Peptides against a protein of PDB entry 6D0Y. Designs and how they scored, part 195

Target 1, 225 residues: chain A of PDB entry 6D0Y
Amino acid sequence: ETEDHLESLICKVGEKSACSLESNLEGLAGVLEADLPNYKSKILRLLCTVARLLPEKLTIYTTLVGLLNARNYNFGGEFVEAMIRQLKESLKANNYNEAVYLVRFLSDLVNCHVIAAPSMVAMFENFVSVTQEEDVPQVRRDWYVYAFLSSLPWVGKELYEKKDAEMDRIFANTESYLKRRQKTHVPMLQVWTADKPHPQEEYLDCLWAQIQKLKKDRWQERHIL

## One batch from the design tools (peptide; made by RFdiffusion4, then SolubleMPNN)

Design b2_p28_1_s1 (from b2_p28_1, 11 letters changed)
Fold by OpenDDE base, seed 5:
Parts: C-alpha cells; structure tokens; sequence
Structure b2_p28_1_s1 (fold): chain B 225 residues (1-225), chain A 28 residues (1-28)
C-alpha cells in the first residue's frame, strides 16, 4: 500500500459500493492495521482529518476507529489523544462549531468501545461544571451545556445504562443552570400572529426540551437527526 | 478551567479506553 492509496481508501469509505458498508469498514480496518508499521503517522493524520472535515460520515469513522482500536489498542489511544488535542486547538481558535462536533465524535466513540462510558461521564461533569465558574461570559457556560446536550443523542443511552445516578446529577445541574441563566434570545425570536405575538423558546431551552423528550423515550429516536 | 482539567485527565490517562469485546454496533 502507498500513502496515496491509503488516503483514497479512508476518504472514500462509505461511498457507493457493491459490498455492504460493514464489510467495507472491516476490510479497511484490516488494510490499515497491516499498514500501521509503515504508515502509522500518516494513517493517524488522515483519520483525524476526515473525522474533523466530514461530519456527515461521523458514524462511519467512529465505527472504523472502533475496529482499529480492537485490532491495535495503542493506535486507538493515540487517535483519541490526537482528537482531544484537536478539540483543544479548535477551542483556542474559537472554532466552536468544530469543537462541538469533535465532542459528538468522541461521544460516539463510547458506543464503539474506544472510550469508556465512565470517562465520558466525567468529561460531561467537567463541561457542566463550567456553569459554576465565576466571572466568565454566559456564552462560555452556554457553549459547554450545548456541547453536552447536543452530544447526548449519540451517547445518552449508553451513559444512562451504566451511570444513571451520575447522569441524573448532571441533568439536575443543567436544568438548574438553564433556569437561572439570562435568555437574551427570547425577545428576538417571536412569532407575530394577527391577534397576539407569541414568544419562541430560547435555543438552549428548546434543545433541553428535545433531550428530555429523547430521555423519556428511552433514547429511541424516531427520525435520524 | 473545567475543560483544561478534563484535557489533563485525558493526558494523564484518566479517561479510560476499552478494548472492543465484539464488533461495534453499526450506525448508518
């Protein structure tokens, strides 16, 4: 295998094929494993790149990483470390859209047995603890709550199955914060009717309601989000 | 910050990784 070929394989996985996606992922994992002795750094960089730049293929690449982690545990660790480093860099660069996506990616890695559920719970505890920081902008607090809540569709079921008490505490803290925070967007988001203006719910409140509904439905989604 | 603490925990190996006991579930 050549580096260029590896790039092509990684970038094109999940494209239309005569074989099932599962078969293609297993095959690719085997190819990548075999090439790790010669191209580990390249493969690592490629996987980080596609994970970051192709959000539409999130579950494809998390699954691939899960397969690779099973084959080479050390490589899986290096990948997670690289992704965490990228998350840090994204935040430093104020690229919050990339950052939140990376949190979602890491969340789905729990389902792929790359990251332990308790570790993800601990991370989310840290995120929600930002709401308790003093002398920081509300936007910072809001973002970490958003990052937590928006990741739950990918990992909420697993986390509640393994750490229900801890998750309930995180939820309680989140709810408490949402009640006390300033809702500056509510006045700007109004539906005007002929008879009465109707204020729209603020975006985090909306997300919270959606997640609560998802939780109530035992984390079963009726529609792919 | 809380996030820095989280990152430190990752760097220090506090965030645990798991070997895959079986093929991971596929998510379309």
Amino acid sequence: as target 1 above (225 residues)
Amino acid sequence: SSFDEALEKVANGVIKREPLPSPPPFFP
Scores: peptide ipSAE 0.022, ipTM 0.626, DockQ to the pose 0.182
Fold by OpenDDE base, seed 3:
Structure b2_p28_1_s1 (fold): chain B 225 residues (1-225), chain A 28 residues (1-28)
Amino acid sequence: as target 1 above (225 residues)
Amino acid sequence: SSFDEALEKVANGVIKREPLPSPPPFFP
C-alpha cells in the first residue's frame, strides 16, 4: 500500500461502516502488519500522530495498537517507546494537558496488553514519588498526583486485580501527600457550586474523593461525576 | 461491546516489558 492510503485507513478507522468496529480494527491491523516490512517508520509515525491529536478516538487507537502488538511484539514496543518520548517532550515543553492525555493513553494500553501492569505500576510509583522531592514547586508535585489519579478510570481495575498490594501503597502515599500539601482556593469554580449544600473542595481533594468512590464501586466508570 | 470483543482477541497476547522510565526533571 502507498503511504497516503495507509494514512487514510488509519485516520478513518472507527467511522461508521457496514462492518463492526471489531472487524474493521482487525482488518486494519492485518493490513498494517503486512505493510510493516516496507512502511514501519511511516506507520509508527502515523499511529503516534493520531494517538496524540485525536483524543476522541483514544480507545479505538489503543485497541488497534493492541491488535497490532499481538501480531508484531517488537512494533508494539517501538510504539510505546515513541509515546514515552512524546510524553517526555510534552513535559519539557510544559504542555501539561497533552502530557496527562498521553499518560491516559498509556494507561489504556495496559488493558490492550501492550504495556504490562507491573510497568504501569512502576510508572505510577515514580509519579507519586515526586511528592517526596525537596526544593521543587508544589505545582510539580500536584501535577504528577493529578496525572496518576486522573488515569485510574482507565486502568485502576486492571492494576488492582494484578498488583493490589503495590497499588495500596501508592494510594497510601498519595493520601499522605494530600493531607500535608498546601491547599489553594479557586474562587471562579466556587461560584458555580454555591447552590450545592456541600462545601467546594480543592481540585485534587475532589479528584481523590472521586477515585476513592470509583474504587469502592469496583471501578465502574459511570460513577465518575 | 465491540471493544470487549477486540480485547478478547488480544487476551493471550499479554506481554511483559521493563518498567517505564522515571519522570523527567522539572523544567521551569
Scores: peptide ipSAE 0.027, ipTM 0.595, DockQ to the pose 0.059
Fold by OpenDDE base, seed 2:
Structure b2_p28_1_s1 (fold): chain B 225 residues (1-225), chain A 28 residues (1-28)
Amino acid sequence: as target 1 above (225 residues)
Amino acid sequence: SSFDEALEKVANGVIKREPLPSPPPFFP
């Protein structure tokens, strides 16, 4: 495949096709694997780009990366490293929206067997530990809690299945922080479009309530929609 | 589901890695 063709293939995956999504993803993974010797850097960059810029295709691209990782362990590692680097860069640039999507992407990579669940738990432990930092703005603390909570729809089930005790600890710490933080009145932050109207609430409290509901519903989103 | 079928193909592709890095410093 030519470099330009690879870009087209990567960008268009998941679009309407006569073939199943699984077949298309498997086929694309094969094509990309075959071209890694010649276009590794380009493929890596393209995948990182679509991962961060096309959040609506998150699960498609995480699955693709999962397939690639199964074929080429080293490439999977390089991809994760690149995504983590991008996350750090986004945070340094105060691009919080991109950063949270990257966290969600990394979270879903756990479901695709790219990132180990314990590693993701450790990341979330680190995020929530920011709430214990003393000489930092509350917005920093709030964002990491938000990043954690807003990622749970993608990975909460898997993490609780494998690391329930650790997750419970993180939840307890989160709850504790939410109780003691200074609250502001902001529009509700919705992870899901619910038919039932919600009263205006502080956005993190609202998100917390949504996540608590999701957890109670065994991480099945259909119960929140 | 079709998505589940795709995921099952990656079941053996688990990467065992070190914990993800700590959050970067806050830049206001």
Scores: peptide ipSAE 0.069, ipTM 0.628, DockQ to the pose 0.091; fails the geometry check
Fold by OpenDDE base, seed 4:
Structure b2_p28_1_s1 (fold): chain B 225 residues (1-225), chain A 28 residues (1-28)
Amino acid sequence: as target 1 above (225 residues)
Amino acid sequence: SSFDEALEKVANGVIKREPLPSPPPFFP
């Protein structure tokens, strides 16, 4: 395989094909594995790039990485390390949109058996611990809570299955913070239904309510848009 | 800085991996 061909294969995975997505992912994982001896760095860079730049294909690439990790455990580790570096860089650059997406990506890697559930729990513990920092802007505290909560649709089920007590603690800390934080109300366009009027809530309170509902629904995404 | 320390804590919390990789599930 040429480098250009690898790029094409990686970028086009998940597009319309005569084969199933699963088959294509397995096939691609096999191709990439075979080419790691010659093109590891290129493949790593490509995967990091598409993981960062193609959020619409999040689950495709997390699955691909999971498959690669199963084939080459060391490569999976290098990928995670690269993604963590990217997360650090995005945070340092105040690129919070990229950062939160990377957190979601990493979260879904738990489902793909690339990152251990306890490790992700520890990450979220660290995120929520930011709420305890003094003399920092609330936006910082809010962002880490947001990053945590907004990632739970991808990984909440797995984390509660394996680390329910720890997750409950994180939730309690989150709830406590949300109760005591300064709330700002921003006018938002809401679709009002006459039968279910919902007052405008602050975005984190709203997200919290959604996550609480998701948790009550046993993490079955019935209503997450 | 407190920021750098926080980042390191976050990073250290993520890097732990499963000892044995298993086939991942496919998600829609």
Scores: peptide ipSAE 0.034, ipTM 0.629, DockQ to the pose 0.155

Design b2_p28_1_s2 (from b2_p28_1, 10 letters changed)
Fold by OpenDDE base, seed 1:
Structure b2_p28_1_s2 (fold): chain B 225 residues (1-225), chain A 28 residues (1-28)
Amino acid sequence: as target 1 above (225 residues)
Amino acid sequence: SSFDEALEQVRNGVIRLPPPPAAPPFFP
């Protein structure tokens, strides 16, 4: 394959085809694996780019990476490392919307068997541990809690299935922090259900309530509003 | 592991943050 053709294949995966999505993903994974000796860096860059810039195809690309990881574990590792670097760079650049999305992407990689559940738990432990930091602004503490909570729709089920005790500890720490932090009221959030409106609450309290409900509903989302 | 180091970098990479968004962005 040429570099231009690889770009086309990667960017267009998941679009309408005579073949199933699963077949297309398997086929593409095979093509990419075969081309790694010649185009590894290009493929890595392309996958990182589409993962970051095409959020509507999140599950397509996490699945593709999962297939590639199964074929070439080293490449999967390099991809994850690249995404972590991108997350770090996004944080440094104050691109916090991109950063939180990258956390969600990494979260979904757990579902695709690219990132181990314990590793993601460790990441979330690190995030929530920021709430224990002294001499830092509350907005830092709030953001990491936000990043954790807002990622749970993508990975909460898997993490509770495999690491329930650790997750319960993280939840307890989160709840404790939310009770003691300073609060300001913001517009209410409605994301998973329209039939059970939330009261006007602070944004993290509202998100917490929604996550608690999601957990109670066994991590089943009806729709995102 | 390199991954653990990366996680630590995420934790400690930035001290000052702007206010987070009022609502989380969710993607379909």
Scores: peptide ipSAE 0.024, ipTM 0.540, DockQ to the pose 0.037; fails the geometry check
Fold by OpenDDE base, seed 3:
Structure b2_p28_1_s2 (fold): chain B 225 residues (1-225), chain A 28 residues (1-28)
Amino acid sequence: as target 1 above (225 residues)
Amino acid sequence: SSFDEALEQVRNGVIRLPPPPAAPPFFP
């Protein structure tokens, strides 16, 4: 495949087709694998770009990376390293929205067998440990808790299946922090999950309640139309 | 949806174990 054709294939995957998404992803993974000897750097850059810029296709690209990782483990590793580097850069640049999305992307890579569940648990332990830091702005503590909680819809099931005890500890620490933090009552992140208008609740408390419900429902989303 | 089912099937078909966690996070 030509370089331009590879870009087109990667960008258009998951769009309407006569074939199943599974078939298209397998086909694309095969094409990309075959072209790695000649276009590895380009393919890596393209995948990092679409992973970062097309959040609506998160699960498509995590799945594609999973398929590629299964075919070429080294490439999968290089991709994860690139994404982690991008996460660090986003944080340094104060691009917190991008950073949260990257955490979600990494989270879903656990489902695609690209990132080990224990590794993701360790990352979340590190995030929640920020709540114990002294002499730091609450916004820092809140952001890492948000990054953790907002990623659980993508990976909570897998992590509790494999690391339930560790996850329970993280949840306990999170709950403890949420009880003692100063509430700002800023409705930035209302996820409308229920038909009934919820009263204006503080965004982290609201998110926590949603995640607790999701956990109670064994991580099964009932209302995805 | 059929789309979600297809993704789940693909995910279940992938069997590889991934790399260790990122370095401790920082907040600028």
Scores: peptide ipSAE 0.043, ipTM 0.634, DockQ to the pose 0.034; fails the geometry check
Fold by OpenDDE base, seed 2:
Structure b2_p28_1_s2 (fold): chain B 225 residues (1-225), chain A 28 residues (1-28)
Amino acid sequence: as target 1 above (225 residues)
Amino acid sequence: SSFDEALEQVRNGVIRLPPPPAAPPFFP
């Protein structure tokens, strides 16, 4: 019964309530923390599941994890480890949509003080380094660039505030790659809702342009919406 | 394993993912 109750609480957080979302999240974090001694594995699994399967609640669950991490660093770490493992498995399984989302989720965990900025930078460095691989299909290189760029709306501000030099290097490498890659005409790729129609463009070039604008606008999405 | 080391690095404030899979991804 307790496990079922926990599942309900976790799955329903962020739904209509008389209380503020922040208050509900804080309350839930307290409940979960108290139950960790007995239900750590269950709670961990539940959080990983909802984090993975409910993209519409990304910021809710990253915030929740942030609150939990503040209360229990070890649990926060275990959660991150589980998410990284899931990312690896998604990649191996060629579930690239899930993989990209997981990268975004991890990115937002930086904002929630769960993942250190240098860690995320290192991840992105790892992704962009794939562009330097010689004997691989371009689609492989493209995807990792896409994963990087498409995650920046969630973490670019924080990373540039703390690791601007490293980020600039990553951007330079990305730009260099985009210039030399073979380009094809594909629908516009967007990480957010566009405020106006865009002409047909190569999807990575489009995304790059969007990210460049976002960067120029100091990572304030309202300027591009 | 390299993966386990990567996980430890996450805990230490650095994420080092294992080498990406050899199979090329496709854009959805």
Scores: peptide ipSAE 0.028, ipTM 0.584, DockQ to the pose 0.059
Fold by OpenDDE base, seed 4:
Structure b2_p28_1_s2 (fold): chain B 225 residues (1-225), chain A 28 residues (1-28)
Amino acid sequence: as target 1 above (225 residues)
Amino acid sequence: SSFDEALEQVRNGVIRLPPPPAAPPFFP
């Protein structure tokens, strides 16, 4: 495959086709695997780019990476490392919208058997630990809690299945923080379509309530699946 | 999920994440 052709294949995956999406992804994974010896760097860059710039295809590209990781474990590792570097860069640049999206992307990689559940739990523990920092703006604490909570629709089920005790601790710490933080009334934040409407309240409290409901519903979110 | 079939083909080749990034200072 030529570099231009690889770009086309990667960018167009998930578009209308005569074949199933699953078949197309498996096929593309095979093509990319075969080309890794010659085009690993290019493929890595392309995947990182589309992962970052095409949020509407999040689950498509996480699945693709999962398939690639199954075929080439080392490449999966390199991709994750690249995404972590991008997350660090986004945080340093105060690009928090990109950062939260990257956290969601990484979260879904757990479902794709790319990232180990314990590693994701550790990341979330680190995020929630920011709430314990002294002499920092609340907005900092709030953002990391938001990044954690807003990612749970993608990965909460898997993490609770594998690390329920640790997740319960994180939830307890989060709840404790939410109770003691300063609250302001803001429009409701909806991450997904809820069957029951929520009242307008502070955005993190609202998100917390939504996550609690999702947890009670055994993490069933059809729009993400 | 529409991807369940594809995901079932993925082996459990899980990778450990690098250490979580240190949270940068954040001031308004």
Scores: peptide ipSAE 0.039, ipTM 0.671, DockQ to the pose 0.089; fails the geometry check

Design b2_p28_1_s3 (from b2_p28_1, 10 letters changed)
Fold by OpenDDE base, seed 5:
Structure b2_p28_1_s3 (fold): chain B 225 residues (1-225), chain A 28 residues (1-28)
Amino acid sequence: as target 1 above (225 residues)
Amino acid sequence: SSFDEALELVRNGVIKLPPPPASPPFFP
């Protein structure tokens, strides 16, 4: 396959076709595996790119990576390393929106058997520990809490099933922080219903409430946040 | 949506994968 063809295949996966999504993903995984000897670096870069630029296809690409990891463990490891490196670079560059998508992507890789649940728990522990840092802007603390909470729709169920005690601790720390932080009036539109006017809540408080509801509902998602 | 279908495939175990070979590195 040509390099340009690989780009096309990766970018177009998940689009409407005569075949099932499963079949398409398995097929693409096979193609990519076969081309790894010649195009590994390109494939890695492409997958990292779509992970950060196409959030609407997040689960498609995490599944693809999961399939590739199953076929080639070395590739899977290299991909995760590349993603972590990209996350670090995004944070250093203050590209926080990109960083959030990367965290979500990594989160869903747990479901795809690319990242171990304990590792993801540890990552979230690190994120929430930022709330305990002294002499840092609140925006930094808020962002890491946001990154954690906003990723839970993808991985909360799995993490609670395997690491409930650790997750409870993270939640307790998060709740404690949310209670003590300074609040600003940032609306979250999705928490407002057309039927009744609701009082405006702070953005992270709204997100927290939604996540608490998801947890209560045993992580059965009806809507993507 | 294609997104929902992919999520369903993974979560429902339609696509079965082996355990991960290694844990990712942590960053401070």
Scores: peptide ipSAE 0.023, ipTM 0.606, DockQ to the pose 0.046
Fold by OpenDDE base, seed 3:
Structure b2_p28_1_s3 (fold): chain B 225 residues (1-225), chain A 28 residues (1-28)
Amino acid sequence: as target 1 above (225 residues)
Amino acid sequence: SSFDEALELVRNGVIKLPPPPASPPFFP
């Protein structure tokens, strides 16, 4: 395999073919495994890149990484470490959109048996603990709560099945913070219905309500957040 | 390697993930 060929294979996975997606992913995992001795660094970089830049293919690439992890556990570990480093770099660079996508990607890696549930719980505990920091802007506290809540559609079911007590604690802390935080009032931003105009709900309160509903529905999604 | 062992510990939830950076987010 050449480097250009590997790039093409990785970027095009999930596109229409004569074979099933599952078959294509298994085949690609086999090709990548065979090329690791010669192209490990290149493959690692490519996977990190597509994970960051193609959020529409999130589940495709998390599944691919899951298959690779099953074939080569060390490579799976190196990939996770690279993604965590990238998350830290994105946060330091104030690239918060990329950071949110990375948190969601890492969240779905729990479902793909790449990251253990306790590790993801620990990450979310770290995020929600920011709400307890002193002498920091509320926007910092709000962002980490947002990153946590907005990732739960991908991993909430698994985490509650494995770590329900810990998740309940995180939820309680989140709820407590949301009750005491300052809310921005924008009277001009209203959702007008034919009969009853309502002010636009604050974004974190809205997200919280959606996640609470999702939890009550046993994490069965009816819509994409 | 010792590095691979450390990564395994992280993935298994034995070692906590790095904490968030101290710098606050900036929204324009």
Scores: peptide ipSAE 0.027, ipTM 0.611, DockQ to the pose 0.051
Fold by OpenDDE base, seed 1:
Structure b2_p28_1_s3 (fold): chain B 225 residues (1-225), chain A 28 residues (1-28)
Amino acid sequence: as target 1 above (225 residues)
Amino acid sequence: SSFDEALELVRNGVIKLPPPPASPPFFP
């Protein structure tokens, strides 16, 4: 395969074809695996790029990476490392919307068996531990809580199934923080459609309430905005 | 895994958590 052709294949995966999506993904994974000896760096860059820039295809690309990881564990590891580096760069650049999305992407990689559940739990423990930091602005603490909570729709079910005790601790710590933090009136953030409208609340309190409901509903959601 | 190794580096303080955001982020 040529580099240009690989780009086309990766960018267009998930589009309508005569074959099933699963078949197309398996086929593409095979093609990419075969081309790794010659185009590893290019493939890695392409996958990172589409993962970052095409949020509408999140599950397609996480699945693709999952398939590649199963075929070539080393490449899967390199991809995760690249994504973590990208997350760090986004954070350093104050691109927090991208950062949140990347955390969400990494979260979904747990479902695709690229990242182990305990590892993701540890990551979230690290995030929530920021709430215990002293001499830092509340906005820092708030952001990491937000990043954690905002990612749970994609991985909460899996993490609670495998690490319920640890997740309960994280939730308890989160709840404790939310109760003691200073609150301001900010625009409501509602990502999920509920049958009953949520009351107008501070954005983290609102998100917390949504996540609590999602947890109560066994992590079943109807729509993400 | 590479991810676990990265987490270990964070736990050991080799990789620090990012700087504080300027404002609360919103994600649609």
Scores: peptide ipSAE 0.024, ipTM 0.570, DockQ to the pose 0.030
Fold by OpenDDE base, seed 4:
Structure b2_p28_1_s3 (fold): chain B 225 residues (1-225), chain A 28 residues (1-28)
Amino acid sequence: as target 1 above (225 residues)
Amino acid sequence: SSFDEALELVRNGVIKLPPPPASPPFFP
């Protein structure tokens, strides 16, 4: 296949077709695997690009990467490294929306068996450890807590199933930080259910409450975003 | 995995976490 064809295939995956999405993803993974010897760099770049630029297809591309990783583990590793580099670049560029999305993407890669649960736990430990940094703006601490908490809808279930003790520690540290941080009035990220809308609250406290509820609900999302 | 290696580098302080944001982030 030509590079242009690969681009088309990758960009169009998940679009309406006569076949199931699962079948299309498996097929594409097979095509990409076969083309890795010749087009590895191109495929890597394309996947990183669509992963970053097409948030509406997050689960499609995480699944695709998962399928490809199952076929070629080394490629999966390279992809993860590329995504981590992109995350760092996004943060350095103060592109917070991209950064948080990338964290969510990486989180969902745990479900796709691309990233091991312990590795993701370690990443979140690193994020929450920022709350212990001295002489840094609270907004930095808050952002990493936000990045952690806001990613849990995608991966919290898996992490607690495999690393409950470590997750409890992270939660305890997070809770401790949230109790001691300065609270400010900021626009709220409201998640509500028909039966129990969340009260207007400081965004991290609200998010914390939402995550606590999600945890209590065994990580089953019953919220309208 | 390469990911684990990257995390280890972070843990060992070889790779530092990104700098603090210049301004408060806009949360989605």
Scores: peptide ipSAE 0.031, ipTM 0.654, DockQ to the pose 0.029; fails the geometry check

